# Ledger of designs, part 51: peptides against a protein of PDB entry 6DSZ

Target 1, 361 residues: chain A of PDB entry 6DSZ
Amino acid sequence: NYVVTAQKPTAVNGCVTGHFTSAEDLNLLIAKNTRLEIYVVTAEGLRPVKEVGMYGKIAVMELFRPKGESKDLLFILTAKYNACILEYKQSGESIDIITRAHGNVQDRIGRPSETGIIGIIDPECRMIGLRLYDGLFKVIPLDRDNKELKAFNIRLEELHVIDVKFLYGCQAPTICFVYQDPQGRHVKTYEVSLREKEFNKGPWKQENVEAEASMVIAVPEPFGGAIIIGQESITYHNGDKYLAIAPPIIKQSTIVCHNRVDPNGSRYLLGDMEGRLFMLLLEKEEQMDGTVTLKDLRVELLGETSIAECLTYLDNGVVFVGSRLGDSQLVKLNVDSNEQGSYVVAMETFTNLGPIVDMCV

## One batch from the design tools (peptide; aimed at target 1 G45)

Design b2_p20_6_s2 (made by RFdiffusion4, then SolubleMPNN; from b2_p20_6, 7 letters changed)
Fold by OpenDDE base, seed 4:
Structure b2_p20_6_s2 (fold): chain B 361 residues (1-361), chain A 20 residues (1-20)
Amino acid sequence: as target 1 above (361 residues)
Amino acid sequence: SLEEALKEMEKGKIDIKPPK
């Protein structure tokens, strides 16, 4: 019996950066199908710390820090709807990934959404939101003492949600989402009442956005609001201010992923289907009252990478490019462009061997 | 500017060196 050691998955389907191993460590976490890889970002590069096998394909992987936690916790949802909250614990040389909470969030009734599983966490860590099925928004209240993740559904009137995020700076947990109806694509907000288990009217909506609007980026304070990424346009809305840009350069290929560079949301990385890497810049305007408003949006081409499934900024201009279709990369953003006008230099390449064909031998 | 934005990134805590 040749135990063909199943080749470890190499295609990246998710990545996140945060402080998972300690409050001080900067970590890169990479999802490769059922495998979670944990790295510490060091001056010497990516130091591997732990690999974790999951009981299913990782569909959602998000770091979050509840109030009073010294380090980030990891939320994972699998494609089989197994949810868990993981904590890193180290005692001397012993490294353990502890399940703080778990649950199955599968519904017996519902049409799985064609756009797949979306999982989001409220910035204030009040709840996790899940779009698993058309016409339903699942809520997992975050409770520190509960080892069992309990969820409930709220009915969404909007059946075709494209993307959804929690907004920042909201008194109540508030979602912002792009949805499609027969009239086109629209943006709407809802407040989520944990008490009443219902949606309340959100602070704003934007009807008739770009037909190919596909991504929502929640913008932190002081700006607040959301960025909507389309095929031809990038728009910002926070209820009071609307801005739109249509840079010709983004029309060439669809933007498919994003990552926030700054905690205050002043810079984002954008990746398109051609492997182009962009920086989205939010220009600040300081008002006389000390309020900060968005003055303008700007998109700049940084260079070319592997086609990103996910992007995550590490530190000091270093970006991890997680690729499903090609080799993943660690890239450096330089201040000065090369002769080709690129600011991107590949530091390391991680070979993608393609889909693991389970050869039943 | 883009250049200014990129310069601000160089103020990061972790100076990741390219693998030799």
Scores: peptide ipSAE 0.572, ipTM 0.937, DockQ to the pose 0.821
OpenDDE base, seeds 1, 2, 3, 5: peptide ipSAE 0.560, 0.560, 0.568, 0.571; ipTM 0.936, 0.936, 0.937, 0.938

Design b2_p20_6_s3 (made by RFdiffusion4, then SolubleMPNN; from b2_p20_6, 7 letters changed)
Fold by OpenDDE base, seed 4:
Structure b2_p20_6_s3 (fold): chain B 361 residues (1-361), chain A 20 residues (1-20)
Amino acid sequence: as target 1 above (361 residues)
Amino acid sequence: SLEEALKEMEKGKVTIKPPV
């Protein structure tokens, strides 16, 4: 019996940075199909801490910190609709990944959305939102004492949601989403009532956005609002302020992923389908009343990497480029460009051996 | 500027050394 040790998956389909192992540790978490890899970011590079096998392909992986938790918890949703909240526990040398809560969130009725599974967490940790099926928004209330993840559906009139995020700084949990109808693509907001289990009218909407608007970035305070990324344009809206840019450089290839660099949302990394890495900069304007408003948006080309499925900023200009199609990379952003005008230097490359075709022989 | 934005990143708490 040749136990063909199934080659471990190498294609990255998700990555996140946070404080999962402790409050002090900076972690990189990498999803590779059914495998979760946990690293500590150190001065010497990525230190592997633990690998976890999941009961299905990881579809959503998000870190969140409920009020009064010392470290981040990990929400995972699998492609088979198994949801769990994981906690890292270490007791001396013994490392355990414990399930704080779990549940299956599959519906018996629903059309799986063509744009796949979207999972989002309210910044205030009031709920998890899931777009699994067309015309439904699933809500998982976050309760500390509940070991069973219970969910309910809210009907969404907008059948073709492209992307959705929770907004920051909202009294009630508020989603912002891009959707498509026969008239084009639009942005809308809804407040989510946990009590009534319904949507209320959100603070703003933007009809007739760019036809290829594909991504929503929720912007933290003090700016608030959202960035909408299209093929040709990047727009900001917060209900009071609208700003749009159409930098010619982004027209060359579709932006497919993003990551926030700093907690205040002043900078984002953007990756496109050609492996170009950009920085999106939010220029601040301080008003006489001490309010901070968005003055301008700027996009700068940093350089080229592997085609990112996901990006995550670590620290000190180091970025993990998670690639599904190519090798994943740890890259350094330098202050000075090289002779080619690139600010990107590859630090480490993680070989992608391609899709493991489980040839059951 | 981009340069200023990149300089602010170098103020990070975790210095990751390039692999030798």
Scores: peptide ipSAE 0.497, ipTM 0.906, DockQ to the pose 0.797
OpenDDE base, seeds 1, 2, 3, 5: peptide ipSAE 0.461, 0.468, 0.476, 0.469; ipTM 0.892, 0.900, 0.902, 0.901

Design b2_p20_6_s4 (made by RFdiffusion4, then SolubleMPNN; from b2_p20_6, 8 letters changed)
Fold by OpenDDE base, seed 1:
Structure b2_p20_6_s4 (fold): chain B 361 residues (1-361), chain A 20 residues (1-20)
Amino acid sequence: as target 1 above (361 residues)
Amino acid sequence: SLEEALAEMEKGKITIKPPK
């Protein structure tokens, strides 16, 4: 009996960092197709804690902390539209992953978006937003007592959404999105009314952004607003302040992923299609009234890594580079550059054995 | 500066050492 040990997937399609196992533990969570790997970040490195099999390919994986929770919860959406909220529980040596809520959020009618599934969580944990289909925005209200994830759709006039995020510091849940129409790409905001199940006018819009604007980063307070990343430019807008940069270095390859380093949104990691790792820096200006405004944006080349599908900053200048096309890496950012001008040193490399072709025999 | 940013990151809360 050849037990064909089904080779575990090695290609990474998502990663997140947070406090999932406890309030004190720093965790790295890695999505590898249908598998979720949970690590604790320790002084000795990554310690494996648990592997979880999911009922489908993980399409969305986000940590969030509702008010009054001591640790983060995990939202997962699969490519088959199975949604769940997971909690880690440990009792002595017994480790359980508990499903707090679940549901299928598939619609019978709708064109699946060509840019794939987008899942976002309101920073105040009021709702989950899903862009699954063109012309629809799905909302899952977050309620502590709700074991069944119920969703509703809001019609979106903008049929071709490129990326969407929830903004920080908004009285009502507010989305910011890049969309394309016949006139080009634009940025718009909408408030989401849970009560009326409709969009209200958002605080700002920016028409005619860069033609290849592809990513939205929601910026925490005190800055607020959003960063829009294109092929040639990076722009900031918060309704009151606009700032744009066009660093020549980003034109060489498309930025494909990002991760926030600081809780206050002062630094971000950016990865491009050539495996270059950048830092985006938000320079602060303190006003006489104690308000903090954005003075400038700067992009700095850190070095080269595997081509990132996802990036997540851990701590102490350590970054996990999740790769689908190459080997995933744990890298250290050094204060001083090496002889080649790189600030990046590989700490560990995780071999990617390529796509498991499920040969259904 | 970049160096200041990297220095602040290095301080961290958890020292992560390379696997031996």
Scores: peptide ipSAE 0.609, ipTM 0.936, DockQ to the pose 0.844
OpenDDE base, seeds 2, 3, 4, 5: peptide ipSAE 0.529, 0.521, 0.574, 0.594; ipTM 0.926, 0.921, 0.929, 0.935

Design b2_p20_7 (made by RFdiffusion4)
Pose (drawn by RFdiffusion4):
Structure b2_p20_7 (pose): chain A 361 residues (1-361), chain P 20 residues (1-20)
Amino acid sequence: as target 1 above (361 residues)
Amino acid sequence: SKVSIDENANPDVFEELAEQ
């Protein structure tokens, strides 16, 4: 027999922003399935540079540039457990994606978990963290000689884990995650020590959270902490400091995705399965000692995009809406809600043949 | 027709929305 592609996969599973082509090159990297798309934000709008294609299902896609690098290094993990670090190199008149490092990191003894694979990267590029199998948190230290991507497993007493994030602004690599056991689910803190290959007691106390907490947000350096998005209550956790708001405006649909807007983290974008688009706020309270603190949380609805699996703010009040169940599109957010109450205006839609349930000729 | 990202550009739209 023989199989050809009559149409490339159009559903968007992942999208990230960063400086990948050069420095201050606003790149939008869209992950379909086996395809990877790279764009440069120009005055024209989204203009592509190179659409590559991999022999795997892109499951983790993150950007970073470690200590003393020219441009961000891209990291990709295949669902069949193929890890690689890439680098856009336009040294010649052509374009080549050099593979700085690669290595298969499948464990012969783990069970894939509910909520699938998670790929997290250290705030200061100390290591790559993986959550492939239950009870096994895999660490991949980041240096130069680790070109044949080597790795080692730590053990995780917490068996059922929902979402994991690396915390900003800590003495060393620290992890914040939501896990489940009997008696509801909780949030626990750990420290990753890649010198002894162990877990150390985390920075702060284990808190009880909402029963349906589904997302953890890494809050940047000026504030520090973690934001946990559940079904009804949005909570902020940072050591002893703790804030939460529970608007009934949210319960109607589960919040699925989030995206950081400002570098400060004062604004965030949220998405419903009903197709909404929220703006999560961390309002400031600059005090007498020239320091900045955080006072409250406020969520107010911006309008509605399409159902988003990915979410990314690009530039000049524009957000790329990566849709898996429908057309992905481009959106302009305006201060003046011109028509009705929607601060959201569609600019461009991308044909997504969506989940093809049935068909005929 | 395609719409440019620099049309009616405003880098501070989120800050001005947060004031509302």

Design b2_p20_7_s1 (made by RFdiffusion4, then SolubleMPNN; from b2_p20_7, 7 letters changed)
Fold by OpenDDE base, seed 2:
Structure b2_p20_7_s1 (fold): chain B 361 residues (1-361), chain A 20 residues (1-20)
Amino acid sequence: as target 1 above (361 residues)
Amino acid sequence: SRVSITEDADPNVFEKLAEL
């Protein structure tokens, strides 16, 4: 009797950091197919707290803090469109994951988007946005006084959305997205009206961005706006300021993931398809009126890691490299390079045993 | 309190999509 011990999934398909277990704890949350792993980040490393089995493959995992919550809540969407909002609750040694909200957001009609499920949360926690199907944007209003979260669809004229984010510092919830049409790739913004359940014209657009523009990064205040990552270029736009760089070092491999390092959006980690780790730096210029504007963008090669599916800056230059194709890593960023010119040192490696191919026997 | 996520069955959104 070969007891095929069902091996736990080891391939990472998402990671996020925040304050989920308490307001004081720094957590790392790791999605491994149907498994959620919760860690506390300590000076000694990652302390495991809880593992949670989900009723499906995790497609979206985002931490958010609604107004008047003491700690972050967790939004999860599965590949089968099961949505939930989770809360961590500890009472002595008893650890419970409380379901604050749950539902299924699957539409009866719609073409699933080729670029997969995108889930985003407004920085002001006014709504969750979901791009599940071509030509639709689903909104889940986040009202604390409402006993029922009523999701609705808004028609999106742009059928081929590549990436979408909510912008920071907007009076109304505002999305920024890269889309493709027969003329190329473009960036557009829309304001989301909860009252009228429609899109209004956003603050800006940029037609004819780089043909391989693939990612949107929403930049917090004081800069605001967005970064657009392409194959050959990195661009910033906030409606008033446009700046583009084309550093040759990024051209050789596609950037596939990013993570914000500084709360003010001054630095971002970038990972490419070869496992190269970069720092993107936003240089500020302080104006005489006290406004902060973007002066320049720079990219620095830090070193090489496992091929990242996701990156999470923790603290003190420690980064979690979540890998689907290789071993996940905990790495240290150093100020000084080693003998090979790398600023990256592996601290811990987490063996990836590959995708459990469901051998349908 | 557990909060349910429900779909708003606005028929006007579905009718506009059936014409695509």
Scores: peptide ipSAE 0.017, ipTM 0.520, DockQ to the pose 0.011
OpenDDE base, seeds 1, 3, 4, 5: peptide ipSAE 0.023, 0.010, 0.071, 0.027; ipTM 0.583, 0.443, 0.603, 0.570; seeds 1, 4, 5 fail the geometry check

Design b2_p20_7_s2 (made by RFdiffusion4, then SolubleMPNN; from b2_p20_7, 10 letters changed)
Fold by OpenDDE base, seed 2:
Structure b2_p20_7_s2 (fold): chain B 361 residues (1-361), chain A 20 residues (1-20)
Amino acid sequence: as target 1 above (361 residues)
Amino acid sequence: ARVSITEDADPNVFDKLAKL
């Protein structure tokens, strides 16, 4: 009797950082297929707190803090379109994960998008947005008292959305997205009306961006706007300011993930398909009126890691590299480079045993 | 000022590990 101990999944498919266990704790949350791992970030490293089995593969995992919550809540969407909002609750030594709200957001009719599930949360916690199907944008209004996640669809004329984010600093919830049509790739914005359940014209658009534009980063205030990442270029746009760079070093491999380092959006980690880790820097210029504008963009190569599926800056230059294809890592960013010119030092490596191929014996 | 590649938000987080 070979007790095939069902090997726990080791491949990372998502990670997020925030204050989930308490207002004071810094947490790292790791999605490994159907498993959620919760850690507290400490001076001694990652302390495991809880593992949670989910009823399906985690497709979206986002922390958010509604007004009047003391700590972050966790939104999860599974690959089977089960949505939930989770709260961490500790009572002495008892640790419970409470479902605050849940729902199934599957549509009876729709073509699943080829670029997979995208889930985003408005920075002001007004709504969750979901791109699940081509030509539809699903909205889940966020209401504190609602245990049932209700959603509605808005028709999206742009059928081939590549990536989408909510913008910061917008009076109404505003999405920014890269889409493809027969003429190329473009960036567009829409305001989302909860009242009318429709899109209004957004503050700006940019037609004919780079043909391989693949990622949107929403930039917080004071800069606002978005960063568009392509194969050859990185572009900033906020409606008034446009700035593009084409650093030759990013042409070597496609950037596949990003994470914000600074709360003000001055720095971002970028990971590519070769496991190269970059820092994207937004240089500020303070105007005489006290306004902050973007002066320049810079990209610096930090070093090499495992191929990141997701990146999370923790604190004190420590980064979690979540890998699907290789071993996940904790790495330290240093001020000074080593003898090889790398600013990256591996602190800990988490063995990835690969995809559990269901050996149908 | 040269933007530091690393900004320590909390010097207590991983401070012990950074000294190893």
Scores: peptide ipSAE 0.018, ipTM 0.499, DockQ to the pose 0.084
OpenDDE base, seeds 1, 3, 4, 5: peptide ipSAE 0.000, 0.015, 0.000, 0.000; ipTM 0.341, 0.529, 0.326, 0.317; seeds 1, 4 fail the geometry check

Design b2_p20_7_s3 (made by RFdiffusion4, then SolubleMPNN; from b2_p20_7, 7 letters changed)
Fold by OpenDDE base, seed 1:
Structure b2_p20_7_s3 (fold): chain B 361 residues (1-361), chain A 20 residues (1-20)
Amino acid sequence: as target 1 above (361 residues)
Amino acid sequence: ARVSILEDADPNVFEKLAEQ
């Protein structure tokens, strides 16, 4: 009996960093198709803690910390619309992954969006938002005592949402999204009313952004607002301040992923389709009243890595580069460049054996 | 103020991974 040990998936399709195992532990979580790998980040490197099998391909994986939780919870949505909230629990040497809540959020009617599944969590943990279908925004209210993930849909007039995030510092949960219509691409905001199950007018909008605007980054306070990334431009907007840059270096290849480095949103890693790694910097200006405003945006090329599907900054200049097409990497960012002008050094490379061809025997 | 590129970078962290 040849137990064909099903080859474990090696292609990375998502990664997140947070405090999942404890309040004190820094974790790297890696999604590899139906597998979730959990590591502890230590001074000695990545320590494997647990591997979890999921009942489907992981489409969304997000850490969040509800008020009164000591550590992060994990939201997972599968490609078959199975949602769960997971908790890590350790009791001595026994490690359990507890399902706090679960549900299926599939609709009987709807056109699945061509840009795939988007899942986002309100920074204040009031709700989860899902863009699954064109013209619908699904809301999962977050309730600590709710073991069943219940969702409702809000009709979205904008049929072609490109990307969406929840904004920071909003009294009500507020989404910011890029959408396309016959006139071009635009940015809009909506407040989400849990009570009325409808959208209210958001704080701001920007019509006619760059034609290839593809990503929204929500910026935490004190800056607030959002960054919109295009093919040729990077734009900041918070309702009061607008600032755009068009650095020629980003035009060479499409930026496909991003990750926040600083909790205050001063720095972001950007990865493009050629495996170039950039730092986006938000330069601050402190006003006489102690308010902080955005002064400028700057992009710097750090070096080259594997083509990132996802990026996550760990700590102390260490970055995990999750790759679907190539080998994933753990890389170090250095203050000084090497002889080739790169600030990136590969610390570890994780071989990608390619797609598991399910050979139906 | 200008943001540093690598304000928190410590070259000694994860040194054991770079040597393997």
Scores: peptide ipSAE 0.027, ipTM 0.605, DockQ to the pose 0.090
OpenDDE base, seeds 2, 3, 4, 5: peptide ipSAE 0.020, 0.025, 0.024, 0.024; ipTM 0.576, 0.632, 0.585, 0.606; seed 4 fails the geometry check

Design b2_p20_7_s4 (made by RFdiffusion4, then SolubleMPNN; from b2_p20_7, 10 letters changed)
Fold by OpenDDE base, seed 3:
Order: sequence, then structure tokens, then C-alpha cells
Structure b2_p20_7_s4 (fold): chain B 361 residues (1-361), chain A 20 residues (1-20)
Amino acid sequence: as target 1 above (361 residues)
Amino acid sequence: ARVSILEDADPNVFDKLAKL
């Protein structure tokens, strides 16, 4: 019996940072195909804690903290539409990954969306939203005691959703999405009624955004609203304020991933298809009434990394660059640029050995 | 060498970047 020790996957297809192992621990979670790697971020570096095999390729991986939980839970959706909510439990040296809830969310009907699986969580943890199929938005209500993830579909009139997020600061769960129709790309919002299992009119919409608008970033309070990233432009909208920039530097390569740096949404890392790392900055304006509004948007080139599939800010200027096409990296962001004008220094590189060719022999 | 991620990192490095 040749136990062919199947080479572990090395290509990263997702990463998240949060407090999964404890309330105090800062964790990096890395999805590598069917494998979940869990690290603790320490002063000495990344400490591996656990590796978990999943029943399929991880398509969505999101941390969330329901009301009354001391630490984050992990939502995973696989490419075969198996959903689970995982909890880390440690008892002395014994580590267990507990399935709090699970379900299969596959539909018998529907066209799988060309832009792939999108999974999002309401910031208030009221629901999970899934865009799996064209013209459908799947909702998984989040209830504390529900071991079975039950989902329902809401019909979307907009058949070609490009990206979708839940907004912050909304009384009802509210999605913001970019969609394409024959007239171009547009942004729309919907409130999601759990009771009626339908969409209500959202707070705002923006028709005729940039033709290549590809990403939605939900901005937390106090700003609220969303950032829409295109090929040529970055726009902010919150229903009351609109602001757009078109920095020439982003036109050179498509931005493909983002990560929020500050809890208040003042800064975001952006990665493009050439491995350029940017900082998007939201400049605040404090009004006389104490309200905070967006004054301006700025984009700065930080430097170059491996081509990011995902980015996550850890702590103290350290960023994990998860790469599918190249080596993943830990990089340090510096205040001062080097002689080449780069603010990025590679700290550690994680060799990507490429896709595990399952040679079915 | 384990790169010490946190030892030399000014936790305010980002506050300086935001002020740029």
C-alpha cells in the first residue's frame, strides 16, 4: 500500500484574519483548495495551530461574530455547495473544530453564475447571502440554535450580478451590488426581508457606473455606504454623498482583491493582476454637528508583491498576500520608502508548488 | 530565521501612513 502522501495544496484561494481560536488570539486562516490552515499571529511570526481537511474546495471563507459570541465563527461554503459554520474549541492541548451548523445549499435548477460563488455575511450577523446562480439570491438566516443551515431563494431581477456585499449600519439587512445589463453596469441596493422572504427597495441606486466596475466594498460606520472599484475609477456612494476618483495608476492593471485595514474603513489594501499593492485612503471630514463624512479618496502605490488572490492585514504593518499563481508572502509595510520608492518588504515567502495535479493513476 | 513580525513594528506605523 503506497500511501502516496498526496502533496498538500499550496495555492491560496482565500484568507481571512480574525479571532477564531480565542477572543484574544489574532488568527490567520488560509484556504488552500480543500485545506484550511489556521495560524496564530505572534511576535515571532505565524504559529501553525491546526490544519483541517474540508469535504470540497473552499469557495467562501468568512469570519463573523454573532451577538453573544466571545470569538469569531467561521463560515465555509464549498464549491459543491456544502455550507458549514465552524467553531474552534481547545481543551488543554486537544484542539477540535466543531461544526455548529451545516447544510447543502445547492439548487436543482439555476444557471451557475459565471463570476463564481459569492458569499457574504450581514455585519449584524442576521443572515448569510449567497449568489450562486443567476437571478437568485440565497439567504441563510442566522439563528443561534440552528444546527441545520436552511436557505431560501429570493429572485433577483438583475441576472448578471458582478459583486455583492451587505452594507453596514442598516436597520434591515441591505445588499449593495454591481450588476450588468444591456445598457452597462449599475449599482443597486435592496433590503432583505427575512419575514416576507423578498427584497424591498434599498436606500439608493446608481445607474451607469463604470463599464468595468467589478468590486463592491461595504464601508463601516461612520462613513457607511460602499466603494465601487472599476478598471479606471473608484467611487464612493452612501445615498447622500457621491465621490469618484480616476487615478491613472489603477488603469494599468485590474484590481482583483481588497482588504480593510482599519475597523472604521479609513484604509483598504488593493491588489491588482500585476502584483501591485495599493492603499486606498478615505479622508474624513468632521462636520460641525459631529457627523463624519467622506472628504476625498486617495490611492497610493505601496509596492509589488506576488499576484494576490486575497489580501489580509494582520497587525503592525504586516500583510499576508495569498497567491494562487505565485508564492504567498508575508510583507511588511513601512512608513518610509526604500530607494526604489517601495513601502513593501517581503518578510517570508511560502512556495507555491502549483496545482496538485490529481494524477488519477 | 523566524522573522519577528511584531518586535520592531511600531503599532502606529499605519497612523503615520494615514497622515501622509
Scores: peptide ipSAE 0.024, ipTM 0.623, DockQ to the pose 0.779
OpenDDE base, seeds 1, 2, 4, 5: peptide ipSAE 0.015, 0.006, 0.010, 0.007; ipTM 0.520, 0.475, 0.425, 0.389; seed 5 fails the geometry check

Design b2_p20_8 (made by RFdiffusion4)
Pose (drawn by RFdiffusion4):
Structure b2_p20_8 (pose): chain A 361 residues (1-361), chain P 20 residues (1-20)
Amino acid sequence: as target 1 above (361 residues)
Amino acid sequence: SEALKEALEEMQKGKVEIEV
C-alpha cells in the first residue's frame, strides 16, 4: 500500500512567541502536528521565513536563550519522546535549522498521566523539566556538553499531577504544581537540586485550592508567585500573600488557555471553550518606598474569538488565536469597544478543516 | 471599566503597525 498527504494538518496545537530568526525578530512559531511554521512579524502582517517538517508529533514547544546567547534556542519534544534543541541559522543566503542537541528520553517504566505531557523550562535556563509519566519528574540540565541530550529522573511522591510550572524569582529552581489525591487536590512547592538529584522542601506552604484547578501560570519577576485558574475561582499564590476572585461570569465554560501580555505580568489573556476571551488583571499599588506591589485581581470580558487551544499576543494590540476545533485567526483588541461590547475584531482567518468527523465524495 | 481601557491603551504601544 502507499499513503500520501493530500492536505497538511490545519489544526493548531501550539504557538509561541520569541526572538528566533535574529534579535528583535518577533517570531510566531505555530505547531500543527508534524509541521512547524515560523513567521516574522512585519508591517504586512504575518510573513513566513521557513516551514520545516519533523518526523514526530510536536508535544512540547518552548523558546529560550540561555546565559550569553545570540538568539533564542527552540526546544521540541515528540510525543514518541524525541527531544531536540534547535537554532535558526541564516548565515548563508539559505536557511538551515541546526540541531544543537537531541536525545530520546523515554522511560521503560512509567505510565502516561491524565493531562498528558508537560514541558517546562527554567526561568533562567537552568534546566528543562518534563512530566511524562506519573510519579516521575524528569530533569534535563542545560549546559554546552550535553549535546547528546542526557537526563535523569527524580521521583515524585505526588502521584496525580495536573499542571506544573517553574516559579520566577527564587533562590534556585523551584516548582509549583497542582496535584490530586484523596481529599480534593492541592498545590505544593518543591526545589529542584540538579547537584544532588533530589527534591527539597519548597519555598512556601502547601495550600488547598479549588477542586477543578486546571492551570498554573508562572508570574514574572516584579511580582513573583503563581496564578491558579480553576473552574470558578482565579487565585494568586505567593508565599503568605494570597488573593482570589470568583466571578460567576466564568463558570459557564472552563478556562483552557492563558497567555502573558505585558512583560510585567499585569495583564493576561484567557480563553473559554465557549470561545470567549478574557483579560486577567494584576493591578499595581506603587508604595512609598519606590517598590511595586500587587493589590487585587480583576477579570472583565473582552469579547469572543474562536475556540482557542493556543493563545499569543503579538504586537500593537494584536493577538493570534490558535484554534484546534475551528479556524485560527488574527485579532485586533481596541480600547474603544466600537460595536456592541466586543473589544475584539477579526483581521484574518486561517482555513482549518478542524476535526474531520465524517466525509463523502 | 476605565482600568480595562487603560490596559488596552498600553497594548497599542507596539513597534510594528500591522496591516492586513

